# Designs tried in a protein design run: peptides against a protein of PDB entry 5VVV. Part 135

Target 1, 276 residues: chain A of PDB entry 5VVV
Amino acid sequence: FLCGVVEGFYGRPWVMEQRKELFRRLQKWELNTYLYAPKDDYKHRMFWREMYSVEEAEQLMTLISAAREYEIEFIYAISPGLDITFSNPKEVSTLKRKLDQVSQFGCRSFALLFDDIDHNMCAADKEVFSSFAHAQVSITNEIYQYLGEPETFLFCPTEYCGTFCYPNVSQSPYLRTVGEKLLPGIEVLWTGPKVVSKEIPVESIEEVSKIIKRAPVIWDNIHANDYDQKRLFLGPYKGRSTELIPRLKGVLTNPNCEFEANYVAIHTLATWYKSN
Target 2, 276 residues: chain A of PDB entry 5VVV as posed
Amino acid sequence: FLCGVVEGFYGRPWVMEQRKELFRRLQKWELNTYLYAPKDDYKHRMFWREMYSVEEAEQLMTLISAAREYEIEFIYAISPGLDITFSNPKEVSTLKRKLDQVSQFGCRSFALLFDNIDHNMCAADKEVFSSFAHAQVSITNEIYQYLGEPETFLFCPTEYCGTFCYPNVSQSPYLRTVGEKLLPGIEVLWTGPKVVSKEIPVESIEEVSKIIKRAPVIWDNIHANDYDQKRLFLGPYKGRSTELIPRLKGVLTNPNCEFEANYVAIHTLATWYKSN

## One batch from the design tools (peptide; made by RFdiffusion4, then SolubleMPNN)

Design b2_p20_7_s4 (from b2_p20_7, 6 letters changed)
Fold by OpenDDE base, seed 4:
Structure b2_p20_7_s4 (fold): chain B 276 residues (1-276), chain A 20 residues (1-20)
Amino acid sequence: as target 1 above (276 residues)
Amino acid sequence: DKYEKAKEKYKEQALKDVEE
């Protein structure tokens, strides 16, 4: 069971010292996972093709080593979906080289994220792939196999919540393709019925699990505030029955942008997790 | 650009979700 934090918000990323402090807290509270997915890291999303510099590499190596020291699984995410051409072998090779570099930093767990992108493929991709889901699954499976089938590999679908499913969760051709064709060792991220889900009913998890043919990992936006700078979420982790735990592969909270505001959010997630 | 457009779409949906 993956339980911890995803740094997955828009806005100023946390500094390295904050991330190291997070790892200490995660270990202390018996949580086990950190997903690196800061949307304003240019080499994560906007310029995903760009290799890390020597200085950036040193920082990431130090961060990954710190996660290992505190027995926290470090998952590196990349979001190529804004402008990748899936059918172009050069694009696939560029993605492979980027993940090879991160592997050299000591990273062993990875994620491919296709959140917050258009459903449209370019003309070249339409000639090769039957649908957008087929294109995403193809590259994800290829990368997963290329990396030697790591123990933890995550996929974030473009339809990552109930609201974004067309026509709905149980009848989505996109999610059906993901469920049927995504290799079984790859985990699927999900935010619940909504982008920000106040409640995640057990029945909603059973519904999505059926179509994706696996238990999801929750990307939980309950404490996310990157969408409104005037809001700060200081309340406890709530609206999730402990009956969800045996029906999930994990829960990763995407909390407030302000690192110092997240004590209650993360601590109460840990209490929830240990209460089962 | 595509990044800013996607960000604004996310923000709009998230705001709607928390106000419901």
Scores: peptide ipSAE 0.767, ipTM 0.973, DockQ to the pose 0.906
Fold by OpenDDE base, seed 3:
Structure b2_p20_7_s4 (fold): chain B 276 residues (1-276), chain A 20 residues (1-20)
Amino acid sequence: as target 1 above (276 residues)
Amino acid sequence: DKYEKAKEKYKEQALKDVEE
């Protein structure tokens, strides 16, 4: 069971010292996972093709080593979906080289994220793939196999919540393709019925699990505040029955952008997890 | 810009979700 934090917000990423402090807190609270997915990190999303510099490499190696020291699984995410051409072998090779570099930093767990992108394929991709889901699954499976089928590999769908499913969760052709074609060793991220789910009913998890043919990992936006700088979420982790735990592969909270505001959010997630 | 458009779409949906 993956339980911890995803740094998955828009806005200023956390600094390396904050991330190290996070790992210490996660270990202390018996949580086990950190997903690196800061949307405003240029080489994560907008410039995903660019290799890390020597200086950036040193920082990432140090960060990954720190995660290992605190027994936290470091998952490196990349979000190529804004401008990748899925059918172009050069694009696939570029993605492979980027992940090879991160593997050399000591990273062993990875994620491919296709959240917050347009559903339209370019003309070249339409000639090769039957749908957008087929294109995403193809590259994800190829990368997963290329990396030697790492123990932890995550996929974030474009339809990552109930609201974004067309026509709905149980009848989504996109999610059906993901469920049927995504290799079984790849985990699927989900935010619940909504982008920010006040509640995640057990029935909603059973519904999505059926179509994706696996238990999801929750990307939980309950404490996310990147959408409104006037809000700060200091309340406890709530609206999730502990009956979800045996029905999930994990829970990763995407908390407030302000690192110092997240004590209650993360601590109460830990309490929830240990209450099963 | 595709990035900014996607960000604003996310923010709009998230705001709706928390106001309901």
Scores: peptide ipSAE 0.759, ipTM 0.971, DockQ to the pose 0.900
Fold by OpenDDE base, seed 5:
Structure b2_p20_7_s4 (fold): chain B 276 residues (1-276), chain A 20 residues (1-20)
Amino acid sequence: as target 1 above (276 residues)
Amino acid sequence: DKYEKAKEKYKEQALKDVEE
């Protein structure tokens, strides 16, 4: 069971010292996972093709080593979906080289994220793939296999919540393709019925699990505030029955952008997790 | 810009979700 934090917000990423402090707290609270997915890290999303510099590499190596020191699984995410051409072998090769570099930093767990992108494929991809889901699954499977089928590999669908499913969760052709074609060793991220789910009913998890043919990992935006800088979510982790735990592969909270605001959010997640 | 457009779409949806 993956339980911890995803740094998955828009806005200023946390600094390395904050991330190290996070790992210490995660260990102390008996959480086990950190997903590196800061939207405004240029080489994560906007400039995903660009290799890390020597200086950036040293920082990431140090961060990954710190995660290991605190027995936190470090998952490196990349979000190529804004402008990747799935059918172009050069693009696939570029993605492979980027992940090879991160592997050299000591990273062993990875995620491909296709959240917050247009549903339209380019003309070249339409000639090769029957749907957007087929294109995403194809590259995800290829990368997963290329990396030697790592123990932890995550996929974030474009339809990552109930609201984004067309026509709905149970009848989504996109999620059906993901469920049928995504290799079984790849985990699927999900935010619940909504982008920010006040509640995640058990029935909603059963519904999505059926179509994706696996238990999801919750990307939980309950404490996310990147959409409104005037809000801080200082309350406890709530609206999730502990009955979800046996029906999930994990829960990763995407909390407030302000690192210092997240004590209650993360601590109460840990209490929730341990209460099962 | 695709990034900014996607960000704004996310923010709009998230705001709707929280205000419900």
Scores: peptide ipSAE 0.762, ipTM 0.972, DockQ to the pose 0.898
Fold by OpenDDE base, seed 2:
Parts: structure tokens; sequence; C-alpha cells
Structure b2_p20_7_s4 (fold): chain B 276 residues (1-276), chain A 20 residues (1-20)
């Protein structure tokens, strides 16, 4: 069971010292996972093709080593979906080289994220793939296999919550394709009924689990505040029954952008997790 | 810009969700 934090917000990423402090807190609270997915980290999303510099590499190596020291699984995410051409072998090879570099930093867990992108494929991809889901699954499976089928590999769908499913969760051709064609060893991230879900009912998890043919990992935006700078979420992790725990592969909270504000959010997630 | 457009779409939806 993956339980911890995803740094998955828009806005200023956390600094390395904050991330190290996070790992210490996660260990102390008996949480086990950190997903690196800061949207405004340029080489994560906007410039995903760009290799890390020597200086950036040293920082990431140090960060990954720190995660290991605190027995926190470091999952490196990349979000190529804004401008990748799925059918272009050069794009696939570029993605492979980027993940090879991160593997050399000591990273063993990875994620491909296709959240917050257009549903449309370019003309070249339309000639090769039957749908957007087929294109995403194809590259995800290929990368997963290329990396030697790592123990933890995550996929974030474009339809990552109920609201974004067309026509709905249970009837989504996109999620059906993901469920049927994504290799079984790849985990699927899910955010619940909504982008910010006040509640995540057990029935909603059963519904999505059926179509994706696996228990999801929750990307939980309950404490996310990147959408409104006037809001700060200081309340406890709530609206999630502990009955979800046996029905999930994990829960990763995407909390407030302000690192210092997240004590209650993360601590109460830990309490929730240990109360199963 | 695709990035900004997607970000705004996310923010708009998140705001709606929180206000419900």
Amino acid sequence: as target 1 above (276 residues)
Amino acid sequence: DKYEKAKEKYKEQALKDVEE
C-alpha cells in the first residue's frame, strides 16, 4: 500500500530542504511514499525532453538518496503529454533517455502522467492509434517494459476523476482501453469523483476499479490549494472511509503549496491509514 | 499556450468542486 505525498501542484515547487524534511516526517508518521510531480518544474512537464544538468542531477541524486535514508519510496513522475507525438520513435527514445538518466540517479520507481492535457491527438498519431487512450497505453507499456518492469510504475489518466470521464466513469471508452490494454503491473492514479473530492465513496472506487481492472492509487486533492491562492486547507484528512484501504493500492495526498501548512493534512492521513 | 489553458481548466473545475 502506497501512502504519502504527491508534490503535484501548480506553483512554486518545494525546495530540496523541504522535501528532505517531508521524508523525515513521512518516516516518523509511518508513511512510505513520495511522488515527485511538481507541475512547474520545467523538466517534469513543459520541457520534459530536456536532460538534467550536472547540477540538477546532483540535487536529484541527493534527494533520492535522502528518500532512501528515510525508507521513503521516491517515485519520479514525468508529464510528456502536452506536446509528445506518441507515434514518433524519436519522442519515445527521448523519453527513454530521460528516464534512463533518472534511473542513474538511483531512482527505481516511475510515473507517466497524462493529467491536464487536451484529449486530441495530432494527425500523425491519429494515423497510428485508434484513440488517445491507445496511444498513451502504448507508450506507457513500452516504457514500463523498457525500464525492466519496475516494482512501482504509475500511470495518471487524462480522465483522472469522475467529472473528466466521458460520458461517465463506468462507460468511458478511454478508461476501458486503459483497463484492458495497460499492463497489469502498472498502477493507475485516480482522484475520485471530482478534481477536489469532498468525499470519496467506496462505491465510486468500486466503479472505477471495475473499468480499469485494478485497485487505483488515489491522487487526493482534498488539501490542494494551487487553484486559489486565497485558500489554505488546514483541516484533517476526512471524507474517506477506512473501508477504502483494502480497495486501494495507495493514497498520495497533493496538499497545500505552502509546505509549512501541511502538518495536519499529512499527520491525519497517517492516522487514517493506521486506523484501517 | 497549452500549459496555461490546461492549468486554467483545472483551476476552474477545482473551484467549482470546492464551492459545491
Scores: peptide ipSAE 0.762, ipTM 0.972, DockQ to the pose 0.891

Design b2_p20_8_s1 (from b2_p20_8, 8 letters changed)
Fold by OpenDDE base, seed 3:
Structure b2_p20_8_s1 (fold): chain B 276 residues (1-276), chain A 20 residues (1-20)
Amino acid sequence: as target 1 above (276 residues)
Amino acid sequence: SLEEIEEFRKAFLEKAKAAQ
């Protein structure tokens, strides 16, 4: 069961010292996972093709080593979906080389994120792929296999919540394609009925699990504030029954952008997880 | 462009809020 934090917000990424402090807190609270997915980290999303510099490599190696020291699984995410041409072998090769570099830093767990992108394929991809889901699954499966089928590999769908599913979760052709074609060893990220789900009913997890043919990992935006800087939710991890735990592969909280505001977010998740 | 990415991001965030 993956339980911890996703750094998945828009806005200023956490600094390396904050991430190391996070790992210490995660270990102390018996959480086990950190997903590196900062939307405004240039080489994660906007410049996903660019290799890390020597200095950036040293920082990432140090960070991954620190995660290991604290027994935290470091999952490196990349978000190529803004401008990738899925049908272009050079793009696939560029993605492979980027993940090879991160593998050399000692990373063993990976994620491909297709959240917050347009549903329209380019003309070249339309000639090759029957749908956007087919394109995403194709590259995700290829990368997963190329990396030697890592024990932890995550996929974030473009339809990552109930409100983004057309016509709905159970009838989504996109999620059906993901469920049917995504390799079974790849985990699927999900935010619940909404982007920011007030509640995640058990029935909603059973519904999505049926179509994706696996238990999801919850990307939980309950404490996120990137979408509304005036929002500071310091409430408990509420609206999630512990009955979700046996129906999930994990829960990763995507907390506030302000690192120091996240005590409640992370601690209440830890309390919830231990109450099972 | 970077600007197009930022505009798309903004539009997506607005859509994500409106869907809540």
Scores: peptide ipSAE 0.039, ipTM 0.686, DockQ to the pose 0.090; fails the geometry check
Fold by OpenDDE base, seed 5:
Structure b2_p20_8_s1 (fold): chain B 276 residues (1-276), chain A 20 residues (1-20)
Amino acid sequence: as target 1 above (276 residues)
Amino acid sequence: SLEEIEEFRKAFLEKAKAAQ
């Protein structure tokens, strides 16, 4: 069971010292996972093709080593979906080289994120793939196999919540394609019925699990505030029955942008996880 | 900028809502 934090918000990423302090807190609370997915890290999303510099490499190596010291699984995410051409072998090879570089930093766990992108394929991809889901699954499976089938590999669908599913969760052709064609060893990220789910009913997890043919990992935006920086979500982790735990592969909270605001959010997630 | 990201998320959320 993956339990911990995703740094998955828009806005200023956490500094390396905050991330190391996070790992110490995660270990202390018997949480086990950190997903590196800061939307405004240029080489994660906007400039996903760009290799890390020597200085950036040293920082990431130090961060990955710190995660290991605290027995925290470091998952490196990349979000190529803004401008990738899925049918272009050069794009696939560029993505491979980027993940190879991160693997050389000592990373062993990876994620491909296709959240917050346009559902329309380019003309070249339409000639090769029958749907956007087929294009995403094709590259995800190829990358997963290329990396030697790592123990932890995550996929974030474009339809990552109930409100983004067309026509709905149980009838989505996109999620059906993901469920049927995404390799079984790849985990699927989900935010619940909404992007920010006040509650995640058990029935909603059973519904999505049926179509994706696996238990999801919850990307939990309950404490996210990147959409309204005037709000701090200092309340406990709530609206999630402990009956979800046996029906999930994990829960990763995407908390407030303000690092020091997250004590209650992360601590109450840990209490929830241990209550089962 | 944060505003451009809020606009992008908003535009994405609006596109996702308009596709419903």
Scores: peptide ipSAE 0.032, ipTM 0.703, DockQ to the pose 0.071
Fold by OpenDDE base, seed 2:
Structure b2_p20_8_s1 (fold): chain B 276 residues (1-276), chain A 20 residues (1-20)
Amino acid sequence: as target 1 above (276 residues)
Amino acid sequence: SLEEIEEFRKAFLEKAKAAQ
């Protein structure tokens, strides 16, 4: 069971010292996972093709080593979906080389994120793939296999919550394709009924699990505040039954951008996780 | 363009806010 934090917000990423402090807190609270997915890390999303510099590599190696020291699984995410051409072998090769570089930093767990992107394929991809889901699954499976089928590999769908599913969760041809064609060793991220879900009912997890043919990992935006600079959510982790735990592969909270605001958020997630 | 990406991000952030 993956339980911890995703740094998945828009805005200023956490500094390395904050991330190390996070790992210390996660270990102390018997949480086990950190997903590196900061939207405004340029080489994570906007410039995903760009290799890390020597200085950035040293920082990431240090960060990954710190995660290991605290027994925290460091999952490196990349979000190529803004401008990748899925059918272009050069793009696939570029993605492979980027993940190879991160593998050299000692990373062993990875995620491909297709959240917050346009669902329209370019003309070249339309000639090769029958749908956007087929394109995403194809590259995800290829990358997963290329990396030697790592123990932890996550996929974030473009339809990552109920309100983004067309026509709905259970009838989504996109999620059906993901469920049917994504290799079984790849975990699927899910956010619940909404982008920011007040509640995640058990039935909603059963519904999505059926179509994706696996228990999801929750990307939980309950404490997210990147979409509203006036919002600071200091409340406890709530609106998730502990009955979800046996139905999930994990829960990763995407918390407030303000690092120090997250004590209650992460601590109460840990309490929830231990209460099963 | 960078501007198109920023506008797109803004639209998703606005969508996330409206979904609450």
Scores: peptide ipSAE 0.038, ipTM 0.701, DockQ to the pose 0.125
Fold by OpenDDE base, seed 4:
Structure b2_p20_8_s1 (fold): chain B 276 residues (1-276), chain A 20 residues (1-20)
Amino acid sequence: as target 1 above (276 residues)
Amino acid sequence: SLEEIEEFRKAFLEKAKAAQ
């Protein structure tokens, strides 16, 4: 069971010292996972093709080593979906080389994120892939296999919540393709009925699990505030029954952008997780 | 509201896409 934090917000990423402090807090609270997915990290999303510099590599190596020191699984995410041509073998090779570099930093767990992108493929991809889901699954499976089938590999669908599913969760052709064709060792990220789910009913997890043919990992935006800088949600982790725990592969909270605001968010997640 | 949040995220995403 993956339980911890995703740094998955828009806005200023956390500094390396905050991330190390996070790992210490996660260990102290018996949480086990950090997903590196800061939307405004240039080489994570907008410039995903760009290799890390020597200085950036040293920082990431240090961060990954710190995660290991605190027994926190460091999952490196990349979000190539803004401008990747899935059918272009050079793009696939570029993605492979980027993940090879991160693997050299000692990373063993990875995520491909296709959240927050358009469903439209370019003309070249339309000639090769039957749908956007087919393109995403193809590259995800290829990368997963290329990396030697790492123990933890995550996929974030473009339809990552109920409100993004067309026509709905149970009938989504996109999620059906993901469920049917995504390799079984790849985990699927999900935010619940909404992007920011006030509640995640058990029935909603059963519905999505059926179509994706696996238990999801919750990317939980309950404490996210990147969408509203005036919002500081200091409330407890709530609206999630503990009955979800046996139905999930994990829960990763995407908390407030303000690092110090997240004590309650992360601590109450830990309390919730331990209550099972 | 949560709906306003989803709309704001969509609009932020649209802005983030348009800033490319």
Scores: peptide ipSAE 0.030, ipTM 0.689, DockQ to the pose 0.137

Design b2_p20_8_s2 (from b2_p20_8, 8 letters changed)
Fold by OpenDDE base, seed 5:
Structure b2_p20_8_s2 (fold): chain B 276 residues (1-276), chain A 20 residues (1-20)
Amino acid sequence: as target 1 above (276 residues)
Amino acid sequence: SKEEIEELRKELEERRRRAQ
């Protein structure tokens, strides 16, 4: 069971010292996972093709080593979906080279994120793939196999919550293709009925699990505030039954952008997880 | 709404893409 934090917000990423402090807090609270997915890291998303500099490499190696020291699984995410051509072998090779570089930093766990992108393929991809889901699954499976089938590999679908599913969760052709064609060792990220789900009913997890043919990992935006800079979410982790735990592969909270605001959010997630 | 949050995220991304 993956339980911890995703740094998955828009806005200024946390500094390396905040991330190391996070790992110490996660270990202290018996949480086990950190997903590196800061939307405003240029080399994570907008410039995903660009290799890390020597200085950036040293910082990431130090961060990954610190995660290991605190027994926290460091998952490196990349979001190529803004401008990747899935059918272009050069794009696939560029993605491979980027993940090879991160593997050299000592990273062993990875994520491919296709969240917050347009549900459209370019003309070249339409000639090769039957749908956007087929294109995403193809590259995800190829990368997963290329990396030697790592123990933890995550996929974030474009339809990552109930309201993004067309026509709905149980009938989504996109999620059906993901469920049928995504390799079984790849985990699927989900935010619940909502991008920001006030509640995640058990029945909603049973519905999505059936179509994706696996238990999801919850990307939980309950404490996210990147959409409202005037708001801090200081309340407890709530609106999630403990009956979700045996039906999930994990829960990763995407908390407030303000690092120091997250004590209650992360601590109450840990209490919730231990109450099962 | 959630659609407004995703539109706002897309707008924030577009705003940042325009500010660069």
Scores: peptide ipSAE 0.040, ipTM 0.743, DockQ to the pose 0.159; fails the geometry check
Fold by OpenDDE base, seed 2:
Structure b2_p20_8_s2 (fold): chain B 276 residues (1-276), chain A 20 residues (1-20)
Amino acid sequence: as target 1 above (276 residues)
Amino acid sequence: SKEEIEELRKELEERRRRAQ
């Protein structure tokens, strides 16, 4: 069971010292996972093709080593979906080289994120793939196999919550293709009924699990505030039954952008996880 | 409302996509 934090917000990423402090807190609270997915990290999303500099490499190596020291699984995410051409073998090769570089930093767990992108393929991809889901699954499976089928590999769908599913969760052709064609060793990220779900009902997890043919990992935006910098969500992790735990592969909270505001959010997630 | 938050997030995501 993956339980911890996704740094998945828009806005200023956490500094390396904050991330190391997070790992100390995660270990102390017996949480086990950090997903590196900061939307405004240039080489994560906008410039996903760009290799890390020597200085950036040293920082990431140090960060990954710190995660290991605290027994925290460091999952490196990349979000190529803004401008990738899925049918272009050069793009696939570029993605491979980027993940190889991160593998050299000692990273063993990875994620491909297709959240917050347009549902439309370019003309070249439409000639090769029958749907956007087929394109995403194809590259995800290829990358997963290329990396030697790492123990933890995550996929974030473009339809990552109930409100983004067309026509709905159980009838989505996109999620059906993901469920049918995504390799079984790849975990699927899910956010619940909504982008910011007040509650995640058990029935909603059963519905999505059926179509994706696996238990999801929750990307939980309950404490996210990147959409309103004047909001701080200082309340406890709530509106998730502990009955979800046996129906999930994990829960990763995407918390407030303000690092110090997250003590209650992360601590109460840990309490929730241990209460089962 | 949480719906306004989702719309705002979707708008912010669209704005960020358009600013790129």
Scores: peptide ipSAE 0.047, ipTM 0.744, DockQ to the pose 0.138
Fold by OpenDDE base, seed 4:
Formats: structure tokens, C-alpha cells, sequence
Structure b2_p20_8_s2 (fold): chain B 276 residues (1-276), chain A 20 residues (1-20)
């Protein structure tokens, strides 16, 4: 069971010292996972093709080593979906080389994120792939296999919540393709019925699990505030029954952008997780 | 209202989607 934090917000990424402090807190609270997915990290999303510099490599190596020191699984995410041409072998090779570099930093767990992108494929991809889901699954499977089938590999669908599913969760051709074609060792990220789900009913997890043919990892935006800088949700982790735990592969909270505001968010997640 | 909060959330979901 993956339980911890995703740094998955828009806005200023956490500094390396905040991330190390996070790992200390995660270990102390018996959480086990950090997903590196900061939207405004240029080499994570906008410039995903760019290799890390020597200085950036040293920072990431240090960060990954710190995660290991605190027994936190460091999952490196990349979000190539803004401008990747899935059918272009050079793009696939570029993605492979980027993940090889991160593997050299000592990373063993990875994620491909296709959240917050358009559903439209370019002309070249439309000639090769039957749908956007087929394109995403193809590259995700290829990368997963290329990396030697790492123990933890995550996929974030473009339809990552109930409100983004067309026509709905259980009938989504996109999620059906993901469920049918995504290799079984790849985990699927999900935010619940909404991007920011007040509640995640058990039935909603059963519905999505059926179509994706696996238990999801919850990307939980309950404490996210990147969408509203005036919102500071300091409330406990709530609206999630503990009955979800046996039905999930994990829960990763995407908390407030303000690092110090996240004590309650992370601590109450830990309490919820340990209450079983 | 509960409805206003749901509308605001839809707008916020659309804003995240537009943060391309």
C-alpha cells in the first residue's frame, strides 16, 4: 500500500530542504511514499525532453538518497503529454533517455502523467493509434518494459476523476482502453469523483476499479490549494472511509503549496491509514 | 451554498485544465 505525499501542485515547487523534511515527517508518521510531480518543475512537464544539468542531477541524487535514508519510496514522475508525439520514435527515445538519467540517480520507481492535457492527438498519432488512450498506453507499456518492469510504476490518466470521464466512469472508452491494454503491473492514479473530491465513496472506487481492472492509487487533492491561493484547508483527512484501504493500492495526498501548512493534512492521513 | 461550492469547483477544475 502506497501512502504518503505527491508533490503534484501548480506553483512554486518545494525546495530540497522541504522535501527532506517531508521525508523525515513521512517516516515518523509511518508513511512510505513520495511522488515527485511538481507541475512547475520545467524538466518535469514543459521541458520534459531536457536532461538534468550536472547541478540538477546532484540535487536529485541527493534528494533520492535522502528518501532512501528515511525509507521513503521516491517515485519520479514525468508529464510529457503537453507536446509529445507518441508515434515518433525519437520522442520515445528521448523519454527513455530522460528516465535512464533519473535511474542513474538511484531512482527505481516511476510515473507517467497524462493529467491536465488535451484529448486531441496530432495527425501523425491519429495515423498510428486508434485513440488517445491507445497512444498513452502504448508508450507507458513500452517505458515500463524498457525500465525492466520496476516494482512501482504509476500512470495518471487524462480522465483521472469521475467528472473528466466521458460519458461517465463505467462507460468511458478511454478508461476501458486503459484497463484492457495497460500492463497489469502499472498502477493507475485517480482523484475520486472530482479533481478535488470532498468524499470518495466506496462505490465510486469499485466502479473505477472495475473499468481499469485494478485498485487505483488515490491522488488526493482534498488539501490542495494551487487552484485557490485563498483556500487553506487545515481540516483533517475526512470523507474517506477506512473501508477504502483494502480497495486501494495507495493514497498520496497532494497538499497545500505552502509546505508548513501540511502538518494536519499529512498527519491525519497517517492516522487514517493506521486506523485499520 | 452547496451548489455554489460545486460550481466554483467546476470552474477550478476547468482552470487547472487551462493551466497549459
Amino acid sequence: as target 1 above (276 residues)
Amino acid sequence: SKEEIEELRKELEERRRRAQ
Scores: peptide ipSAE 0.033, ipTM 0.694, DockQ to the pose 0.141
Fold by OpenDDE base, seed 3:
Structure b2_p20_8_s2 (fold): chain B 276 residues (1-276), chain A 20 residues (1-20)
Amino acid sequence: as target 1 above (276 residues)
Amino acid sequence: SKEEIEELRKELEERRRRAQ
C-alpha cells in the first residue's frame, strides 16, 4: 500500500531541504511514499525533453539518497503530454534517455502523467493510434518494459476523476482502453469523483476499479490550495472511509503549496491509514 | 488550476453539446 505525499501542485516547487524534511516526517508518521510531480518544474513538464545538468543531477541524487535513508519510496514523475508526439520514435527515445538519467541517480520507481492536457492527438498520432488512450498506453507500456518492469510504476490518466469521464466512469471508452491495454503491473492514479473530491465513496472506487481492472492509487487533492490561493484547508483527512484501504493500491495527498502548512494534511492521513 | 481546468472542460463540453 503506497501512502504518503505527491508534490503535484502548480506554483513554486518545494526546495530540496523541504523535501528532505518531508521524508523525515513521512518516516516518523510511518508513511512510505513520495511522488515527485511539481507542475512548474520545467524539466518535469514544459521542458520534459531536457536532461538534468550536473548541478541538478547532484541535487536529485542527494534527494533520492535521502528518501532511501528515511525508507521512503521516491517515485519520479514526468509529464510529457503537453507536446509529445506518441508515434515519433525520437520522442520515445528522448523519454527513455531522460528516465535512464534519473535511473542512474538511483531512482527505481517512476510515473507517467497525462493529466491536465488536451484530448486531441496530432495528425501523425491519428495515423498510428485509434485513440488518445491507445497512444498513451502504448508509450507507457513501452517505457515500463524498457525500465525492466520496476516494482512501482504509475500512470495518471487524462480522465483522472469522475467529472472528466465521458460519458461517465463506467462507460468511458478511454478508461476501458486503459483497463484493457495497460500492463497489469502499472498502477493508475485517480482523484475520486472530482478533481478536488470532498468525499470518495466506496461505490465510486468499485466503479472505477472495475473499468481500469485494478485498484487505483488515490491522488488526493483534499488539502490542495493551488486552485485557490486564499484557501488554507487545515481540516482533517475526512470523507474517506477506512473501508477504502483494502480497495486501493495507495493514497498520496497533494497538499498545500506552503510546505509548513501541511502538518495537518500529512498527520491526519497517517492517522487514517493506521486506523485500519 | 485543476479546478479551473475542470470548469473550463465543463464549459467546453456544454459548448460542444450546444454545437451538436
Scores: peptide ipSAE 0.032, ipTM 0.700, DockQ to the pose 0.090

